Peptides against a protein of PDB entry 4HTP. Designs and how they scored, part 134

Target 1, 231 residues: chain A of PDB entry 4HTP
Amino acid sequence: SQTVASHVPFADLCSTLERIQKSKGRAEKIRHFREFLDSWRKFHDALHKNHKDVTDSFYPAMRLILPQLERERMAYGIKETMLAKLYIELLNLPRDGKDALKLLNYRTPTGTHGDAGDFAMIAYFVLKPRCLQKGSLTIQQVNDLLDSIASNNSAKRKDLIKKSLLQLITQSSALEQKWLIRMIIKDLKLGVSQQTIFSVFHNDAAELHNVTTDLEKVCRQLHDPSVGLSD

## One batch from the design tools (peptide; made by RFdiffusion4, then SolubleMPNN)

Design b2_p21_3_s2 (from b2_p21_3, 9 letters changed)
Fold by OpenDDE base, seed 5:
Structure b2_p21_3_s2 (fold): chain B 231 residues (1-231), chain A 21 residues (1-21)
Amino acid sequence: as target 1 above (231 residues)
Amino acid sequence: SKEEEELRKLWKELLAEERAK
């Protein structure tokens, strides 16, 4: 079935997240999120113009924006150390080289950017001169690959986990990989609260999530900002 | 496909319009 997520580039979500992170004020952060959300809703209306009662919603994007609230997808079993080793292998980095050591010792302040403890930022600078300028993945494709990783982790299929990770990495820009890493580690560092994200999405979103703890249900039931829980 | 290309174009236009406000 056709979904909005199947047509939205992952790069556009990442550029939105980057804009939010770079913004200092709450109002500016909210503006960037609202711009993406409104675009999504308008596109949804256009895509599903002749179809009533579709299950398509903002959920594919929301679960990447609030990955700590994920309840459908099982644990990835991926830590920073695993990603570091994967990048060293994939990029053929010398193990005793500067970039390999940066990835492995990401908690130690060795860089000029003050990114100690933020693996995603350290990875970004290593990847920037080595990766594609533009990625090719849609939001749906990213979620499909993440689903595969979680499923294969549960099944203890390490080779298939690696395969999905390689697809994510080879089809993503450095900026997209920065945000993908943060999604996997479940820490986006946006500087805006979960409550703010929910409040911008829908006035009743926080309440419904507090009761159900179901992010998909929140996105589906409150897809229309003009229709409340009591309607 | 032609349809997919048109939909991608529409998405890009919608996002650009919102960011221009």
Scores: peptide ipSAE 0.738, ipTM 0.966, DockQ to the pose 0.956
Fold by OpenDDE base, seed 4:
Structure b2_p21_3_s2 (fold): chain B 231 residues (1-231), chain A 21 residues (1-21)
Amino acid sequence: as target 1 above (231 residues)
Amino acid sequence: SKEEEELRKLWKELLAEERAK
């Protein structure tokens, strides 16, 4: 079935998140989120112009923006240490080298950029000079791979987890990987609250989520900003 | 496909338009 997420590059979500993170004020952060959201809604209308009864919604993006609210996908079983080791292997970093040690000891305040404790930022700077490929994944593909990781974690299929992780990594830019890591760790550090994200999405979103705790339901039922919860 | 290309182009245009406001 046709979905907006199957056509939206993951890179475009990441660039939006980057813009939000770099913005200082709440208003500017909201603006960047709204720009992406409005684009999504307009694209949805165009894509589904001849199909009124669709289940497609902003959910594929929202669950990546608010990963801490994810309830459909089970735990990934991925920690920073696992990713560090994976990157060391994949990038063939010397084990006793500066970059390998930075990844392994990301909590130690030895970073030149003051990124201690933020693994994703540490990884970004290691990846930036080494990751030359352009990202090619759609939001749908990212979610599919993350679903695979979670499913295989539950099934204790470590080899398949690694396979999916490698697909994510090898098809993503350094910037995309920074955000992907944060999505997996479930800490985006956007500087904007969950409440703000919901309020921008729909006036009734926070209320519906408080009642249902179902992010997909929130996105589906309140897809149209002009249609209220009681309508 | 041609359809996919057109949809991709549409998305990029929509996003660009919003960011240009």
Scores: peptide ipSAE 0.739, ipTM 0.966, DockQ to the pose 0.951
Fold by OpenDDE base, seed 1:
Structure b2_p21_3_s2 (fold): chain B 231 residues (1-231), chain A 21 residues (1-21)
Amino acid sequence: as target 1 above (231 residues)
Amino acid sequence: SKEEEELRKLWKELLAEERAK
């Protein structure tokens, strides 16, 4: 089906997240999120200009921004150690080499960067000189691949999980992979609360989510910031 | 496709405009 997510590059979501992370103040962080959100809403209106009652919403992006609230997609079954081993294999890193050890021992890095415990940041610096400068995935494609991973995890098909992960990795820049990792691990480290994200999205979003615990319903019903729950 | 290319351009323009405000 025709969706906003099928046209929005995953790279643009990642650049937004990067801007939010690098921002120091709450107001600046909110601004970057709002810029992406408003662009999404405007694009939605243009894309669906001649179509009423579409189910398309901000949900494909929101579920990546708030991955801890994911209820539709089951667990990935992926941890940092699995990703470390995958990268070592994919990048053909010597097992006793510096970069392999950085990935495996990400909790206590000896490098100059204060990124102890942040696997995504450790991975980023290993990947930066080795990966594509620009990725090719849309938000829809990323979600499709993540759906595949979750489904195959439930079915205990490890080989197919690896296949989908390889597709994500080989089609993504180092920066995009940094954020993919954080989405999979469900810790974005944005420096803004869930409540703040909901508040910026819609005044009634937190309330509706508290009642329904359904992120898709929240995004769909409250797509228009000017239309509230009581309307 | 041509349509997809146009839509991608539109998205990029919209995002750029918002970031420039």
Scores: peptide ipSAE 0.739, ipTM 0.966, DockQ to the pose 0.954
Fold by OpenDDE base, seed 3:
Structure b2_p21_3_s2 (fold): chain B 231 residues (1-231), chain A 21 residues (1-21)
Amino acid sequence: as target 1 above (231 residues)
Amino acid sequence: SKEEEELRKLWKELLAEERAK
């Protein structure tokens, strides 16, 4: 069946997240999120114009925006050190070189950017001159690959985990990888609270999530901002 | 497909419109 996520480029989510992160005020951050959300809802209506009561919802995007609330996928089993080693191998970086050491020692300040402790930012600057300018993945494809990683981690299939990671990396820009890393590590650093994200999505979203802890249910039941929990 | 291209175009237009407000 057709889903909104199958047509939305992952790059467009990442550009939205980047805009949110760079914004200083809460209002501006909310505006950028709302722009993406409203586009999604309008596209949903167009895509499903002749099909009422579909199960499609904002969930594919929401679970990437609030990765700490992920309950469907099992643990990825991926840490910064693993990613560092993978990038060193993939990019053929000299192991004792500056960029390799930056990735491995991401917690130690090495430059003027103030990115110490933020592996995703360190990776971004290493990747920027070395990867695609524009990615090709949709949100659905990203989620499919993340599902694969989690499933294969549970099955202890490291080779297949690597395969999926390589596909994510080779089909993503530096900016997209920055955000993908943050999604995997589950720390987006948006500067806006979970409560704010829920409140923008739907007035009853936080309440429903507090009761159910089911992000998909929240997105599905409260898909229409004008229809309340008690309706 | 042609339909997929049209849908992708629609998405880009919708997002651009929202960002232009």
Scores: peptide ipSAE 0.738, ipTM 0.966, DockQ to the pose 0.926

Design b2_p21_3_s3 (from b2_p21_3, 12 letters changed)
Fold by OpenDDE base, seed 3:
Structure b2_p21_3_s3 (fold): chain B 231 residues (1-231), chain A 21 residues (1-21)
Amino acid sequence: as target 1 above (231 residues)
Amino acid sequence: SAAEQELRRLWQELLAEERAQ
């Protein structure tokens, strides 16, 4: 079935997240999120013009923006150390080299950027001069790959986990990988609260989530910002 | 497909329009 997520580039979500992160004020952060959200809703209306009873919603994006609220997908079983080792292997970095050590010792201050403790930022700077491929993944494809990782983690299929990770990495820009890492680790560092994200999405979103703890249900039931819970 | 390309273009236009406001 046709979904908005199957047509939206993951790069566009990442660029939005980057804009949010770089913005200093709450109002600016909200604006960038709203721009993406409104585009999504308008596209939804166009895509589903003749189909009023679709289950498609903002959920595919929302679960990446608020990954700590993910309940459908099981644990990835991926930590920073695993990713560091994977990148060292994939990029053929010398183990005792500067970049390999940065990835492995990401918590130790090594540079002027003050990125100590933020693995995704460390990875970004390592990847930036090395990753020449333009990102080509849609949000749906990213979610499918993440689903695969979680499922294979549960099944203890490490080989298939690696396969899916490699697909994500090889089809993503350095910027997209930065955000993908943060999604996997479940720490986006946007500088905007969960409550703010919900409030921008729908006035009743926080309440419905507090009761149901079901992010998909929240996105589906409150897809229309003009229709409340009591309607 | 042509249909997919058209939808992708539509998305790009919508996002660009929102970001231009």
Scores: peptide ipSAE 0.704, ipTM 0.958, DockQ to the pose 0.925
Fold by OpenDDE base, seed 1:
Structure b2_p21_3_s3 (fold): chain B 231 residues (1-231), chain A 21 residues (1-21)
Amino acid sequence: as target 1 above (231 residues)
Amino acid sequence: SAAEQELRRLWQELLAEERAQ
């Protein structure tokens, strides 16, 4: 069975997140999220027009937007230091070079951009002149690779974790990697609260999540914004 | 496939339309 996530480029989610982050006001941030969400719902209706009772929902995107609420996928076991070492190796950066030191000492202010402590932003600037301009991954493919990482972490298969990470990295732009890093670290820095995201998704979403703590159930049961919990 | 390309085009159109509003 086809899913919306199998057709939506990860790049388009990342561009939406970038727009949200760059927006100053709550209203503008909400607008950018709503634009992506409404597109998703319209595409869902088109994709599944001849199919009833599909299990497909916004969940594949929502679990990347609210990664701290992930409960299905186990821990990645990935920290900034691991990613730094991986990038140094992948990009063949000299260990004593400027870029390698930026990645390893990401908490220390070294530049004029004020990105100290934000590993994803530091990585972005290192990657921008060195990687693909446009990625090729769908949201489904990203989730599949993240599932693989979590599974292999649980199984203590470090080599397979590295393999999946390399697949993500080599098929992603610098901007996509910035957001992928933030998803893995579980800190998107959007400037909008979890409650706001839920409220935009559905009026009853926060309540249902508070009861079930199941993000997939929230996305499935409240897929239609016009159908409430009491209906 | 051609079908996949059409669906991807549809997605891009839908997203563009929402962003243009």
Scores: peptide ipSAE 0.699, ipTM 0.957, DockQ to the pose 0.951
Fold by OpenDDE base, seed 5:
Structure b2_p21_3_s3 (fold): chain B 231 residues (1-231), chain A 21 residues (1-21)
Amino acid sequence: as target 1 above (231 residues)
Amino acid sequence: SAAEQELRRLWQELLAEERAQ
């Protein structure tokens, strides 16, 4: 069956996350998240207008927004050092060149942007002049590729991990890759708490998650903001 | 397909409308 995630560009999630990150106030951060969420819910209603009892929910997006709460897919086995080496190879960067050294030594302040310790931001600036201006991946496709990476990591298939990573990278803009990296390393740096995200999603979301620790159940059972846990 | 293109357009419209409010 069709899902909302199969029609929503990953770029639109990333632009939302970028807006949240750049916003200074809590209220503005919440507004940007709510705009995306409400769009998702309205699209869901339109997509599933003639279908009852669908299992489709906000889960495909939520698991990317709160990657620390992921329990379905196994560990990726990917760290910043691995990504640095991959980018150096993929972009054919000189190993002793400035950009390669920035990626490898991402924790050392070497640039003017003050991005020391944030690998995703360092990668962004290296990628910006070298990557597509607009990506082509949907949220569903991103999740499928991430599932593949996790599965192949468990199976110790390094070649297939690299293949999936290359698909993600070659079909994504620099901005999308910035956020993808943060999703993989499980640190989005949004400046808004998990509790706030749950609160905006549904009044009972935090409670249900505390009991079940199942993000998919939270998204599915509390899909409608007007229907409570006790209803 | 035409149906998929229409759904993509609908999504973009909905997101734009929410961001404009």
Scores: peptide ipSAE 0.701, ipTM 0.958, DockQ to the pose 0.956
Fold by OpenDDE base, seed 4:
Structure b2_p21_3_s3 (fold): chain B 231 residues (1-231), chain A 21 residues (1-21)
Amino acid sequence: as target 1 above (231 residues)
Amino acid sequence: SAAEQELRRLWQELLAEERAQ
């Protein structure tokens, strides 16, 4: 069935996240999130104008924005070291070269960017001169690939995990990969709390999540900001 | 398809409009 996520570029989510991260104040961070959310809701209404009671919701985006709350998708089995090795291979980086060493030693890099401990930022700078300027993946496609990774991790199919990772990497810009890495590692570093994200999404979102711990249920039941839990 | 292109355009317009507020 048609979903909003199948039409929204992953790049647009990433640009929103980048804007949030770069914003200094809480209000500005909220504004950027709200802009994306409101666009999503408006698009949902347009897409589903002739269909009532659809199951489509903000969930595909929300689970990427709050990846630490993911309960449907099992563990990826992916860590920074694995990604570092993958990038070294994929980009054909000299193993003793500057960029390979930066990826492998991301916790204590020698550089001026102050990116110590942030693998995604280190990866970004390595990828920036080497990757596409614009990705081609939708949010739905990203989630499908992440689902595949989790499923294949459970099945111990390392070859298929690599395949899905390669699809993600080769179809994403450096900036998109920065955020994708953070989603996989489950640390976005947005500078805005989970409670703030929920409060912007819906007044009752935090409460419903506290009770159910079901992010999809939160997104579906509270899709309309004007309709509360008691309604 | 033309329909998909139109939907993609719509999304971009909506996002642009919100960001312009």
Scores: peptide ipSAE 0.702, ipTM 0.957, DockQ to the pose 0.952

Design b2_p21_3_s4 (from b2_p21_3, 8 letters changed)
Fold by OpenDDE base, seed 3:
Structure b2_p21_3_s4 (fold): chain B 231 residues (1-231), chain A 21 residues (1-21)
Amino acid sequence: as target 1 above (231 residues)
Amino acid sequence: MEEEERLRELWRRLLAEEEAK
């Protein structure tokens, strides 16, 4: 069945997240999130105009925006050190070179950008001159690949994990990879709280999530901002 | 193929319209 996520570029989500991160005030951060969300809802209505009872919702995007609340996927089993080694291999970086050392020692201040401890930012600057300017993945494809990683981690299939990671990396820009890393590590550093994200999505979202701990259920039941939990 | 292109264009238009507000 057709889903909104199958048509929305992952790049557009990442651009929105980048705008949110760069915004200083809560109001501006909220505005950028709302712009993306409203576009999604309008697209949903257009896509499903003749099918009112669909299971499609904002969930594919929401689970990437709030990855700490992911409960459907098993653990990825991916840490910064694994990603560092993968990038060194994939990009053929000299092991004793500055970029390889930056990735491996991401916790050490480099003095240039103040990005110490943020592996995704370190990776971004290494990737920026080496990657495609624009990725080709949809949100659905990203989620499918992440599902594959989680499933294969559970099955201890390291080769298949690597395959899915390579697909993510080779089809993504440096900016998209920055955000993908943060999604995998489950720390987006948006500067906006989970509560704020829920409040913008729906007035009852935080309450429903607190009771159910089911992010998909929250997105489905509260898809329409005008329809409350008690309705 | 034409439908996919139409839908991609629709998404781009909708997003651009919201970002322009």
Scores: peptide ipSAE 0.694, ipTM 0.950, DockQ to the pose 0.904
Fold by OpenDDE base, seed 4:
Structure b2_p21_3_s4 (fold): chain B 231 residues (1-231), chain A 21 residues (1-21)
Amino acid sequence: as target 1 above (231 residues)
Amino acid sequence: MEEEERLRELWRRLLAEEEAK
């Protein structure tokens, strides 16, 4: 069946996340999230106009925005060191070169950007001059690839993990990869709390999540902001 | 392909409209 996530570019989510991160005030951060969310809901209504009983929800996006709350897919088994090595290989970076060392030693202050400890930011600057300007992946495709990675990690199929990672990387801009890395590592650094994200999504979202710990259920059951938990 | 293009355009329009508010 048709899903909103199958039509929403991952790039647009990343752009929204970037705007949120760059915003200083809570209100501005909320505004950017709300803009994306409202667009999603409107698109959902248009897409499913003639179908009332759909399971489609904001979940595909929400699980990327709040990756620390992911409970459906298993662990990726991916660490910063693995990604560093992958990028060095993929980009054919000299192993003793500045960029390779930045990726490998991401925790130590290197360079002028002050991004020590933030692997995704370090990767971004390495990738920016080397990657596509615009990615081609939808949110659904990103989730499918992440599901594949998790599944193959559980199955100890390292070759297939690499294949899916390469697909993610080669079809993503530097900015998209920055956010993808943060999603995988489960630290978006948005500067907005989980509670705020839930409160903007639905007034009852935090409560339902506290009880169920099921992000998909939260997104599905509280898809309509006008329909409460008790309704 | 035409339907996919239509839907992509719809999404872009909806997002642009929200961002313009």
Scores: peptide ipSAE 0.696, ipTM 0.951, DockQ to the pose 0.958
Fold by OpenDDE base, seed 5:
Structure b2_p21_3_s4 (fold): chain B 231 residues (1-231), chain A 21 residues (1-21)
Amino acid sequence: as target 1 above (231 residues)
Amino acid sequence: MEEEERLRELWRRLLAEEEAK
């Protein structure tokens, strides 16, 4: 079955998240989120014009925007130290070199960009001169790879985890990897609350999530902003 | 392939239209 997520580039979600993060005020942050959401809904309507009762929803994007609410996937088992070691290996960075040390000692202030403690930002600057300008992954493909990582972590298959991580890294820009890291670590630093995201998505979203704790159910039942819980 | 390209173009257009508002 066709889904919106199978046609939306992961790069476009990352660009939206970047705009949200760079925006100063709540209103501007909301505007950027709404632009992406409205585009998604319009695309959904066009894609499913002749199909009623589809299960497709905003869930594939929402679970990446609110990764701390993820309940379907098991733990990734990935920390900053693992990613640092992987990047050093993949990029063939000298272990005693400046960039390798930045990744390994990401918590230590270096004075360069004021990004001490933010591994994703440190990784971004290391990756920027070394990665593709534009990635090739869709939101669906990113979710499939993340599912693979979680499943293989549960199964203790480290080799398959590495394979999926390498696919994510080699097919993503530096900016996309910055946001991917934040999704895996479950801290996007958008400067907008969960409540705000839900309120923009649907007036009843926060209430339904509080009762069900099921993000997919929230996205599916409240797909239409004009149809409430009591309708 | 043609359908996939048409859908990709549709997405790009829709996103651009919303960002232009």
Scores: peptide ipSAE 0.695, ipTM 0.951, DockQ to the pose 0.962
Fold by OpenDDE base, seed 1:
Structure b2_p21_3_s4 (fold): chain B 231 residues (1-231), chain A 21 residues (1-21)
Amino acid sequence: as target 1 above (231 residues)
Amino acid sequence: MEEEERLRELWRRLLAEEEAK
């Protein structure tokens, strides 16, 4: 069955997240999130105009925006050190070179940008001159690849994990990879709280999540902002 | 292919409209 996530470019989510991160005020951050959310809801209505009882919801996007609340897929088993080594190999970076050392020693101040401790930002600057400008992945494809990584981690299939990671990397821009890394590490650094994200999504979202701890149920049951939990 | 392209264009338009507000 067709889903909204199968048609929304991952690049557009990343651009929205980038706008949120760059925004200084809470109100501006909320505005950018609302713009993406409202677009999603309008697209949902158009896509499913003639179909009732669909299970499609904002869940595919929400689980990437709030990755710390992920409960459906198992752990990725991926840390910054693993990603650093993968990038060094993939980009054929000299091991003793400046860029390789930046990735491996991401916690130490090595640059003028003040990005020490933020692996995703360090990776971004290394990737920017080496990656394509626009990725080709949809939100659904990204989630499918992440599901594959989690499943193969559980099965201890390291070769298949690498295969899925390579697909993510080779089909993504530097900006998309920055945000993908943050999703995998489960720290987006948006400057907006989980409660704020829920409150913008639906007035009852925080309450329903507190009771169920099921992000998919929250997104499905509270898909319509005008229909409350008690209705 | 035509339907997919139409849907992608619809998404682009909807997002652009919201960002323009």
Scores: peptide ipSAE 0.693, ipTM 0.950, DockQ to the pose 0.959

